# Designs tried in a protein design run: peptides against a protein of PDB entry 5B16. Part 34

Target 1, 136 residues: chain A of PDB entry 5B16
Amino acid sequence: TPSRINHNERLEFLGDAVVEFLTSVHLYYLFPSLEEGGLATYRTAIVQNQHLAMLAKKLELDRFMLYAHGPDLCRESDLRHAMANCFEALIGAVYLEGSLEEAKQLFGRLLFNDPDLREVWLNYPLHPLQLQEPNT
Target 2, 136 residues: chain A of PDB entry 5B16 as posed
Amino acid sequence: TPSRINHNERLEFLGDAVVEFLTSVHLYYLFPSLEEGGLATYRTAIVQNQHLAMLAKKLELDRFMLYAHGPDLCRESDLRHAMANCFQALIGAVYLEGSLEEAKQLFGRLLFNDPDLREVWLNYPLHPLQLQEPNT

## One batch from the design tools (peptide; made by RFdiffusion4, then SolubleMPNN)

Design b2_p13_8_s1 (from b2_p13_8, 7 letters changed)
Fold by OpenDDE base, seed 4:
Structure b2_p13_8_s1 (fold): chain B 136 residues (1-136), chain A 13 residues (1-13)
Amino acid sequence: as target 1 above (136 residues)
Amino acid sequence: HPLLPRLLALLES
């Protein structure tokens, strides 16, 4: 049985893929005329550690990180990196224990504070591959 | 959708 640290890293691995997949799918459908370079640029902006850390802060993961790992997080950059990883692990866990839809909903709710933009993001057509994802 | 320009603007910021 993996240690808690190893398990968290595994969840992070899974969550990273889920976040990138969801981001890619939504961008692809929302912007049908945008070239690959633009899609890739926007995806990078959304999934980069700095942004994911901001999303994590909305869930107050900064408080969690300081509580659990305070001595190891003496620099702001260290905290940001750890928060991004923790956020990925959280998304991975939501996918693993719940569903891709639940991960989608959580991620989408955090991406936008504007309810109109959130609604557009969340309720856009689904990618066919989403139906092929393993059931949880 | 009429909100796409706003979404695009957010992503470009």
Scores: peptide ipSAE 0.051, ipTM 0.735, DockQ to the pose 0.769
Fold by OpenDDE base, seed 2:
Structure b2_p13_8_s1 (fold): chain B 136 residues (1-136), chain A 13 residues (1-13)
Amino acid sequence: as target 1 above (136 residues)
Amino acid sequence: HPLLPRLLALLES
């Protein structure tokens, strides 16, 4: 079995892909007339470390990070990067232990504080591959 | 990120 550190890094790897995929799919459906360049620009904005760290803060992951790694995270950029990675690992874990649907729901709930925007984001049609995912 | 407000505006339109 992999070490705890290796496990976290593997979860980050998976979560990064899940976040990227979910973002891409939702943007694709939400903006049917937007060209690739525009889609890519918005995706970048959503998935970059600064934004993911903000989402992580909503889950109070900063408190966890400071408790576990405080001395190593004195710089804002270091904390931001660590929080973004932790968020990716969390999404990866939710996907792995739950489902893509559960990851989508969690991610969408965090993306928007406005419930109307949240519902718009979450209620767009699912990608066919999401419907094919087996239950875990 | 500076683009997020723009994204939100688009989502609201």
Scores: peptide ipSAE 0.051, ipTM 0.726, DockQ to the pose 0.107
Fold by OpenDDE base, seed 5:
Structure b2_p13_8_s1 (fold): chain B 136 residues (1-136), chain A 13 residues (1-13)
Amino acid sequence: as target 1 above (136 residues)
Amino acid sequence: HPLLPRLLALLES
């Protein structure tokens, strides 16, 4: 039977894919005229460890990490990576036990503090049967 | 969308 550590690593693997996918899809629809290089740049900025760690702080994962793993997280870079990994595992768990929609909602809520921007982000992509909103 | 410029600015920052 897999250890708890292995389970968390598996969740991280899944969550990484979910975060990458959601980010890619939303950027693709939000910026239809943006070239691949620009899309990739924005995606990198959103999903990089430094940013995911910031999102993790909104969930107070830093407090959890320091409590559970403090002795091994003396360096800020180590803490950032650990927080990002933990965030990915959390998203993976939300997807696994819930749905992609729930993961999308959680991720979107954390991405933007501005409710208007959050609403724009969460509206993409639109279901094919839904009336498309203007993209300008 | 009318808010797209604001979103773009945020993502570019």
Scores: peptide ipSAE 0.045, ipTM 0.726, DockQ to the pose 0.799; fails the geometry check
Fold by OpenDDE base, seed 3:
Structure b2_p13_8_s1 (fold): chain B 136 residues (1-136), chain A 13 residues (1-13)
Amino acid sequence: as target 1 above (136 residues)
Amino acid sequence: HPLLPRLLALLES
C-alpha cells in the first residue's frame, strides 16, 4: 500500500474514534434521562456512513471526490462510503494537528443547520463541574 | 432546556 494511502487510512482510524467519542459525550450530557439503548440508537444514526457523507457534502467534499476520483466512483454507494471515510480522515487530521476542541467545533457546526440547535449542542456542559443551564 | 425536545426530534428523524 502506498505511503499516502496508508497515512489516510490511519487518519480515518483516528477520526472514527474522535467522532464516536464526541457524539457519545454530547448525547450522554444532553439526555441525562435517556437509557443506554436510546443513546446508542442516536449515536448510530449520527455516525453511520450515510450521515457522515451528508456532513461531508456540506464541505463540498462530493465535488472534490468527483474531481479527484470520479472514474473510480461509479455507484452512489461507493461515493457515500468514500465521502464518509474522507470526513473521518478530516476530523482525525483536525484533532491531530489542532485539538479536540477544534474537532468538536467543526463537527458540531456541521451537525445542525438550525443555529439554535447548534448553539445548544456546542455549548451544553460536558463536565459535571461546568456551569449548567438553569432550565432544560 | 426548552430546545431539547426539538433536538430530540431531529436526532430521531
Scores: peptide ipSAE 0.043, ipTM 0.717, DockQ to the pose 0.802; fails the geometry check

Design b2_p13_8_s2 (from b2_p13_8, 7 letters changed)
Fold by OpenDDE base, seed 2:
Structure b2_p13_8_s2 (fold): chain B 136 residues (1-136), chain A 13 residues (1-13)
Amino acid sequence: as target 1 above (136 residues)
Amino acid sequence: HPLLPKLLEELEK
């Protein structure tokens, strides 16, 4: 079995894909007239480390990171990167142990502080094939 | 990111 560190990196790998997928699907439905380039631009803005770190901060992951890894995260850029990775790992874990829907809900709740915008985002459908996703 | 406000504006439409 892989070490805990390796496991976290694997979760990050999975979570990165989940975050990108969820973002892509929602943008696709929200902006039906937007060309690929625009969709990609919005996706990049949403999933970049700086933004994901902001989402991580809403979960107070910064406090955790500083407590556990403070000496290695003295630079703000290092902290942002670590927080973004941790956030991806969290989403990966939620997807893995729960479901894509649960990952969607968590991600969507964090994306918007405005409940109206949150509702708009979350009410858009995901890919129909999600219905066939196993619970493992 | 500078585009996020724009995204929010679009979401409000």
Scores: peptide ipSAE 0.069, ipTM 0.726, DockQ to the pose 0.108
Fold by OpenDDE base, seed 5:
Structure b2_p13_8_s2 (fold): chain B 136 residues (1-136), chain A 13 residues (1-13)
Amino acid sequence: as target 1 above (136 residues)
Amino acid sequence: HPLLPKLLEELEK
């Protein structure tokens, strides 16, 4: 059987795809008139390691990483990358053991502190059971 | 959506 490290790397692989997918889908529906270059720019900003590390900090993964790997994370950039990877693994695990919807909900909750903005984000794309809302 | 402009501002930060 794979080691814990290998398993974590596999979860990161899966989580990276999930985060990328969710971000792409939401941006696509939120900005129907935005050109590909603009969509790509927003996606990059959302999924880059620096931003994912900020989301991870909301879950106090920084404390976890410093506790588990403190000696290996002397540089701030190293900590940031490690936190981003850990966040991806977490999302991957949520998707694997739960569902894409659960991963979406968790990701959305972390993206926005404002509940109104959070609701707008999570409503794109609209669920079939939800009432249709304007795109503005 | 009426909150789209605000969301746009947040995403641009």
Scores: peptide ipSAE 0.064, ipTM 0.736, DockQ to the pose 0.825; fails the geometry check
Fold by OpenDDE base, seed 4:
Structure b2_p13_8_s2 (fold): chain B 136 residues (1-136), chain A 13 residues (1-13)
Amino acid sequence: as target 1 above (136 residues)
Amino acid sequence: HPLLPKLLEELEK
């Protein structure tokens, strides 16, 4: 039985891949004329710790982290890194316990505050094998 | 889609 720390790290590992994958797939389909370099640049911007930390903040994970690990997070950069990791673990957990679709929905909802942009991101046509219903 | 330019701008921030 893994420790709680190990479990979080494992979920983070999984979540990192899920976030990376979802970002890649959506960018690939949304921008069919964009070269690899551009795709990679946008992906990096989306999945970098600073951005993921911002997404985590929308879920108030900063408050959670400060409560649980405040003394270890004196630096803002440390907090951002921890929040990014926590966010990845969350996405990993959603994927694990739910589905890729549920992870996609959660991630997409947080990416854009504008509901129109959100809708475009989430509902843009993807590969048929990636179309699935959330597990209930 | 007319929102693609806006989406691109958001992603570039």
Scores: peptide ipSAE 0.075, ipTM 0.754, DockQ to the pose 0.812
Fold by OpenDDE base, seed 3:
Structure b2_p13_8_s2 (fold): chain B 136 residues (1-136), chain A 13 residues (1-13)
Amino acid sequence: as target 1 above (136 residues)
Amino acid sequence: HPLLPKLLEELEK
């Protein structure tokens, strides 16, 4: 329905901001000597549709999308775009219904299969004020 | 994306 579509688009809007924020914060602290251009390059690589679609695949959203929307997703580019949007909406929903911490944990778990890299990403010291978000 | 391997490399340093 149009209402449901609008709701999903709103969640996507929120999720996009959350993903960009989390990525920015982690990159900022993990790479203190990296200039803005490098930080921006890494951020772009992490949050672009192609990569988000890959993360979505780890959640088996491809199977879900093909089951629910198969006839409309016969092209690879369409599926990729839809999966990226769905992933953003999911992160938005996790933030909205849970917390920034929960969004951070989910996102970080998907970024790295290597447990050591995951540990570094998720547990690198961040400014305390950045952790103070309401449990929405 | 071609830059992701580079990011991983940086994270391992």
Scores: peptide ipSAE 0.064, ipTM 0.723, DockQ to the pose 0.107

Design b2_p13_8_s3 (from b2_p13_8, 8 letters changed)
Fold by OpenDDE base, seed 1:
Structure b2_p13_8_s3 (fold): chain B 136 residues (1-136), chain A 13 residues (1-13)
Amino acid sequence: as target 1 above (136 residues)
Amino acid sequence: HPRLPELLALLES
């Protein structure tokens, strides 16, 4: 059986893909006239470790990290990287145990504190099949 | 949506 560390790494792997996918899809539809370079730039900004660590901090995962891994996180850069990984694992777990829609909702709620911007991100029209099968 | 420019600005920051 996989160790807890191995399990978390697997969840991070899955979560990374989910975050990447959700970001890509929403950017694609929100900015239909934006060239690939711009889309890629915005995606990078959203999914980079520094940003994901900020999202993780909104969930107070830093308190968890200090409790579980305090001795190993003496540097700020180490904490940010660990926080980003933890956030990816969380999204991966939500997708695995729940659905893509649930992962989308959680991710979107954390991306924007402004309710209006959140609404735009979460409720912008997507592909019909995604709307039809949101739990896949 | 009228808030899209603001959304874009947030992503660029």
Scores: peptide ipSAE 0.046, ipTM 0.730, DockQ to the pose 0.774
Fold by OpenDDE base, seed 4:
Structure b2_p13_8_s3 (fold): chain B 136 residues (1-136), chain A 13 residues (1-13)
Amino acid sequence: as target 1 above (136 residues)
Amino acid sequence: HPRLPELLALLES
């Protein structure tokens, strides 16, 4: 069996895919007239390490990281990168042990502090079989 | 949705 570090890296790998997938799907449905370039730009902004680290701070993962890896995180950029990776691993774990829906809920809850925008993001149709999409 | 312009603005920031 892999070490805890290897396991975490595997979860990070999975979580990265989940975060990117959820982001892509929501953007695709929320902005049906936005061209690929715009969709890609917004996706990049949402899933980049800097932003994921900000989301991680909402979960107080910075406290966890400093507790677990403080000596290795002397620079802000190092902490940011580590927090982003840890956040991905967390999402991966939520997906693995729970469901895509649970990962969706957690991720969406963190994306927006405004509850109205959060609900728009979370409740937009995501399934390919849904034929009726709400208007903007 | 009426709030999507605000969502878009946030994503553009």
Scores: peptide ipSAE 0.044, ipTM 0.723, DockQ to the pose 0.797; fails the geometry check
Fold by OpenDDE base, seed 5:
Structure b2_p13_8_s3 (fold): chain B 136 residues (1-136), chain A 13 residues (1-13)
Amino acid sequence: as target 1 above (136 residues)
Amino acid sequence: HPRLPELLALLES
């Protein structure tokens, strides 16, 4: 029987893939003329620990982490890594218990505070059969 | 989409 820690690590593993996939797909459609290096750079910026930690902060995971693990998170780098991992586990759980669409909606909602930019991001398809918004 | 330039700028920041 896996411990809660092991289960959380498994969810993190799954969530990492979901975040990576959603980011990759949307960037691919949003920037059809951008070379691979540019796409990779943007993806890294979106999914790196520092950025995911900022998204996690919007969910007040910082307060949760400090409450639960404060003594072990005295370093800022330790805190943001823990928050990023927790965020990935959350996305993994949303995907596992819900759907990819629900994970997409949550992730996109957190990515952009501007509702217009959020709509641009979220309106790009995750499947070829879905109708997509114009690239301009 | 008309807001793509702005979205690009955000992603590049």
Scores: peptide ipSAE 0.044, ipTM 0.726, DockQ to the pose 0.764; fails the geometry check
Fold by OpenDDE base, seed 3:
Structure b2_p13_8_s3 (fold): chain B 136 residues (1-136), chain A 13 residues (1-13)
Amino acid sequence: as target 1 above (136 residues)
Amino acid sequence: HPRLPELLALLES
């Protein structure tokens, strides 16, 4: 039986893939005229540790981390890495115990504070044969 | 969607 640490690392591994996948799919369909380089740049911006840590902060994971691991997180960079990893593990757990759709919803809700932009991200068609909104 | 330019700007930040 894997330890709690091993389990968390496995969830992080899974969550990393889910975040990467969801980001890639949404960018691909939202920006059909954007070249690969642009898509990759935006994906990097979304999934990098610094950004994921900001998303984690919305869930107050910073307070949790400082409470549980404060002495080990004396550097801001250490905190960012820990928060990003924890966020990935959370997404991994949501996918594992729930579904990709649930992971998508959670991730999308955190990406944007503006409800209109959030709705665009979450409800944009992800398949060419699906019904599309009249305006984009 | 008319808000895509704003979305793009946010993603670039």
Scores: peptide ipSAE 0.046, ipTM 0.730, DockQ to the pose 0.779; fails the geometry check

Design b2_p13_8_s4 (from b2_p13_8, 7 letters changed)
Fold by OpenDDE base, seed 3:
Structure b2_p13_8_s4 (fold): chain B 136 residues (1-136), chain A 13 residues (1-13)
Amino acid sequence: as target 1 above (136 residues)
Amino acid sequence: HPLLPKLLELLES
């Protein structure tokens, strides 16, 4: 329906910003000696449609997309773009209905298969309160 | 940095 389409587009808009923000903050703290150009390069790599689509696949969104929109997603690029958008909308929804922390945790869990790397990524705070309370 | 291998992989994609 048009209303649901608009809602998804709005969630995508929000999710895009959340993913961009989370990525930026983590990179900023994880790589304190890396110049802006390098930070921007890594950010682009993390938030690009190809990568977000891979993250979406971990949530089995590919099965959902093919079931709901199969005929319109016959090309790999179309599916990738749609999955990336869907992933952004999902993150937007998690942030909107939950919290930035929940969005951060979900994003981090998907970014790395290695739990040790997840911990490294997530151990750098996204909020001043987390800086003050590192054991939370 | 332990995260570099993954990040480098993404740069190559």
Scores: peptide ipSAE 0.480, ipTM 0.920, DockQ to the pose 0.295
Fold by OpenDDE base, seed 5:
Structure b2_p13_8_s4 (fold): chain B 136 residues (1-136), chain A 13 residues (1-13)
Amino acid sequence: as target 1 above (136 residues)
Amino acid sequence: HPLLPKLLELLES
């Protein structure tokens, strides 16, 4: 039987793909005229460790990580990386035991604190706000 | 686009 560490690494692997996929799909529809380079730039910004760690902090994973692995997380960069990995594992678990829709909803809720922006993100096909403000 | 300001903020991070 695989260790819990191996299981978490597998969940991280899955979660990484889910986050990447969701981000890609939403950006693709939200910015139909944006070239590939621009889409990739936005995707990188969204899924980078620093940002995922910030999302993880909203779930108070920082406290969890410090309690469980404090001695190994003295450097801020190490903490950010660990939190990002933990966040990916969490998304992977939500997808595995729930659904892609549940993962999408959770991710969207964390991405945007503003409910209006959250709605725009989650409804990535042409949203009424996009129709009203096509260049914004 | 309403999401542009937020995305630009992330790019500056």
Scores: peptide ipSAE 0.482, ipTM 0.917, DockQ to the pose 0.361; fails the geometry check
Fold by OpenDDE base, seed 2:
Structure b2_p13_8_s4 (fold): chain B 136 residues (1-136), chain A 13 residues (1-13)
Amino acid sequence: as target 1 above (136 residues)
Amino acid sequence: HPLLPKLLELLES
């Protein structure tokens, strides 16, 4: 089995793909007339390290990071990058241990503080193939 | 679209 560090990096790898996928799917349905360039622009904004770090802060991952890696995270940019990676690893773990649906719910819950906007985001359909296998 | 303001905010970040 891989080391703990290796495992975290693997989870980050998986989580990065999950976050990217969920973002892409929702944007695709939310903006049916938007061209690819526009979709990509919004996706970039959602999944950029600065934003993911803000989502991570909602889970108080900053406190965890400072506790575990404080000496290595003296720069704000380093902390943001680490928090974004940690957030991706978390999403990866939720997908791995749970389901894509659970990852979707967690991600959507964190994306929007406004519950009305959250519901708009979450209520857009996923592809039928994903709906057929909600635990994948 | 109701989500557009939030998305635009993220673009400006």
Scores: peptide ipSAE 0.491, ipTM 0.922, DockQ to the pose 0.299
Fold by OpenDDE base, seed 1:
Structure b2_p13_8_s4 (fold): chain B 136 residues (1-136), chain A 13 residues (1-13)
Amino acid sequence: as target 1 above (136 residues)
Amino acid sequence: HPLLPKLLELLES
């Protein structure tokens, strides 16, 4: 229905901002000597559709997309774009229904399969306000 | 940096 489509697009909009924000914050603190150009380059790599689609595949969203929208997703590029959008919508929903911390944890768990690298990403020192109010 | 290899991998994709 049009209402469902609108809701998904709104969640995608929110999730896009959350993914962008989390990525920016972590890169900023993890690479304190890296100039803006380098930070932006890494951010682009992390949030690009191809990468987000890979993260979506870890949640088996490809199976969901083929089941729900198979006839409309004949091309790999179409599936990738749809999966990336769906992933953003999921992150948006997690933030909306849960918290920024929960979105951070989910995103970080998917970013790195290696638990040691995951630990570095998730638990590197952040701004005090983020530590005090993780549920904002 | 321990995360650099992963980030470089993403840049190459």
Scores: peptide ipSAE 0.491, ipTM 0.922, DockQ to the pose 0.259

## One batch from the design tools (peptide; made by RFdiffusion4, then SolubleMPNN)

Design b2_p14_1_s1 (from b2_p14_1, 6 letters changed)
Fold by OpenDDE base, seed 2:
Structure b2_p14_1_s1 (fold): chain B 136 residues (1-136), chain A 14 residues (1-14)
Amino acid sequence: as target 1 above (136 residues)
Amino acid sequence: NLEKLKEFLDSLIP
């Protein structure tokens, strides 16, 4: 049987893809005239470890990480990386056990403190196939 | 709002 650590790593793997996908889709629709390079730049900025760690902090994952793995996270950079990974694992879990819609809602909610920007991000038209996905 | 969003995203670029 897989260890808990292996399970988290697998969830991270899935979550990484989900975060990348959601980011890509929303950027694609929000900026229809932006070239691929520009889209990629924004995507990179959104999914970089430093930013994802910031999002993780909103969920107080930093407190959790320090409690559970403090000795292994003596460097700030290590903590950020771990938090980013944990955030991805969380999104992966939400997608796996819930739905893409639930993952989208959670991610969008955390991306923006500004409710107006959040609204624009979350309510922009998506691909028809995405609109048909069932929720868990 | 789109311009504001763009500004926000620009601010994230390292």
Scores: peptide ipSAE 0.650, ipTM 0.948, DockQ to the pose 0.868
Fold by OpenDDE base, seed 1:
Structure b2_p14_1_s1 (fold): chain B 136 residues (1-136), chain A 14 residues (1-14)
Amino acid sequence: as target 1 above (136 residues)
Amino acid sequence: NLEKLKEFLDSLIP
């Protein structure tokens, strides 16, 4: 049986891909005239460790991390990296046990405190075939 | 709203 560390790392791997995919797809459709460099810049900004750590903080994962791994997270940079990884693992778990749609909804809710921006992000029309394909 | 979204995203750029 895999260790907890191995399991978490596997979920992080999956979650990283899901976050990257969702971010890429939404940016691609939201900004149809934006060049690749601009799309990549926005994607990097969204998925960077410090931003994902902020999203993780909204779920109070910082308190969890300090409780479970406090002695190993003395530096802020270490905590930020760990929180980002934990967030990815969570998204990976949501996708794995639920669906891509559920991961999308959770990610969108956390990305934006502004309900108007959230609405634009979540409800922008995507390709119709995407709605016909399995979410997992 | 899309312009506002751009402004938000710009604010995230390191």
Scores: peptide ipSAE 0.656, ipTM 0.950, DockQ to the pose 0.841
Fold by OpenDDE base, seed 5:
Structure b2_p14_1_s1 (fold): chain B 136 residues (1-136), chain A 14 residues (1-14)
Amino acid sequence: as target 1 above (136 residues)
Amino acid sequence: NLEKLKEFLDSLIP
């Protein structure tokens, strides 16, 4: 029986889509009157390499990355990009082995240190059948 | 909280 865990680049590919999707859905429902340009701006800000790398540091992926790839990542920008990619791969793995819900929970937990903001973000549904009235 | 969220998101804009 083949492993369900695929090559890291494939996981990254999947994780990138999951992060984009989750971000898009939450922004869409959180800001119902915000124009497309504004939504896109927020999405870009959330999923940019610098931000994802910051989230990855919360999981201490930097220590792992330097251990495994140190010589190739001597520049800060290179490390940042690698960290972001590794984070995407991790989210992809969580989705693949777990569920979209688990990926959502992990992502939301890392996005916000403020528990109030985390609650607002996570309480918006990802499924139309679970749609709730917007929070004021 | 939504306003606070917006402020947070604004802070992420490069």
Scores: peptide ipSAE 0.648, ipTM 0.947, DockQ to the pose 0.841
Fold by OpenDDE base, seed 3:
Structure b2_p14_1_s1 (fold): chain B 136 residues (1-136), chain A 14 residues (1-14)
Amino acid sequence: as target 1 above (136 residues)
Amino acid sequence: NLEKLKEFLDSLIP
C-alpha cells in the first residue's frame, strides 16, 4: 500500500492537470480573439505557485502546512511552493472523488472574490452550441 | 464584464 506521502503526490499529479485544463478551457472561450501567447500568459499567471498559494491561503492551508511541516518551511518561498502543491492535491482529490464540475466550481469560487467576475468565469458557455457573449 | 476580468488577470502577471 502506498504511503500517505505517495498518495498526496499522486493527487498533486492529477490536480496539476485539472487546474491547467480548467484554466485553459475557460480562457479559450472567454477570449476568442486572444492569440495563443496571450492565452498562455494568463494561464501561467493563474497557475503559478505564488497565485495558487494565495488560493490555498483562503482555505487556511498555510496553518495546516505550518503545523505539519513548519520546521522544513523556514523560507516563504518554500512555504508557497508547498502550499501550491497541496492546493493541487486538493483539486485532484475533488476531481477524483467528485467530478470535474465540482472541481470547476471550487476553483472558480476561490479565483474570484468579486461575485460578478466569478459569475462570468463559471457560467460562460463553454460549447459552440451554447456560446453567447456575456454582458460586459 | 470581460474588461474587468482582463484587468484582474493582468494584475496576476509577474
Scores: peptide ipSAE 0.652, ipTM 0.947, DockQ to the pose 0.884

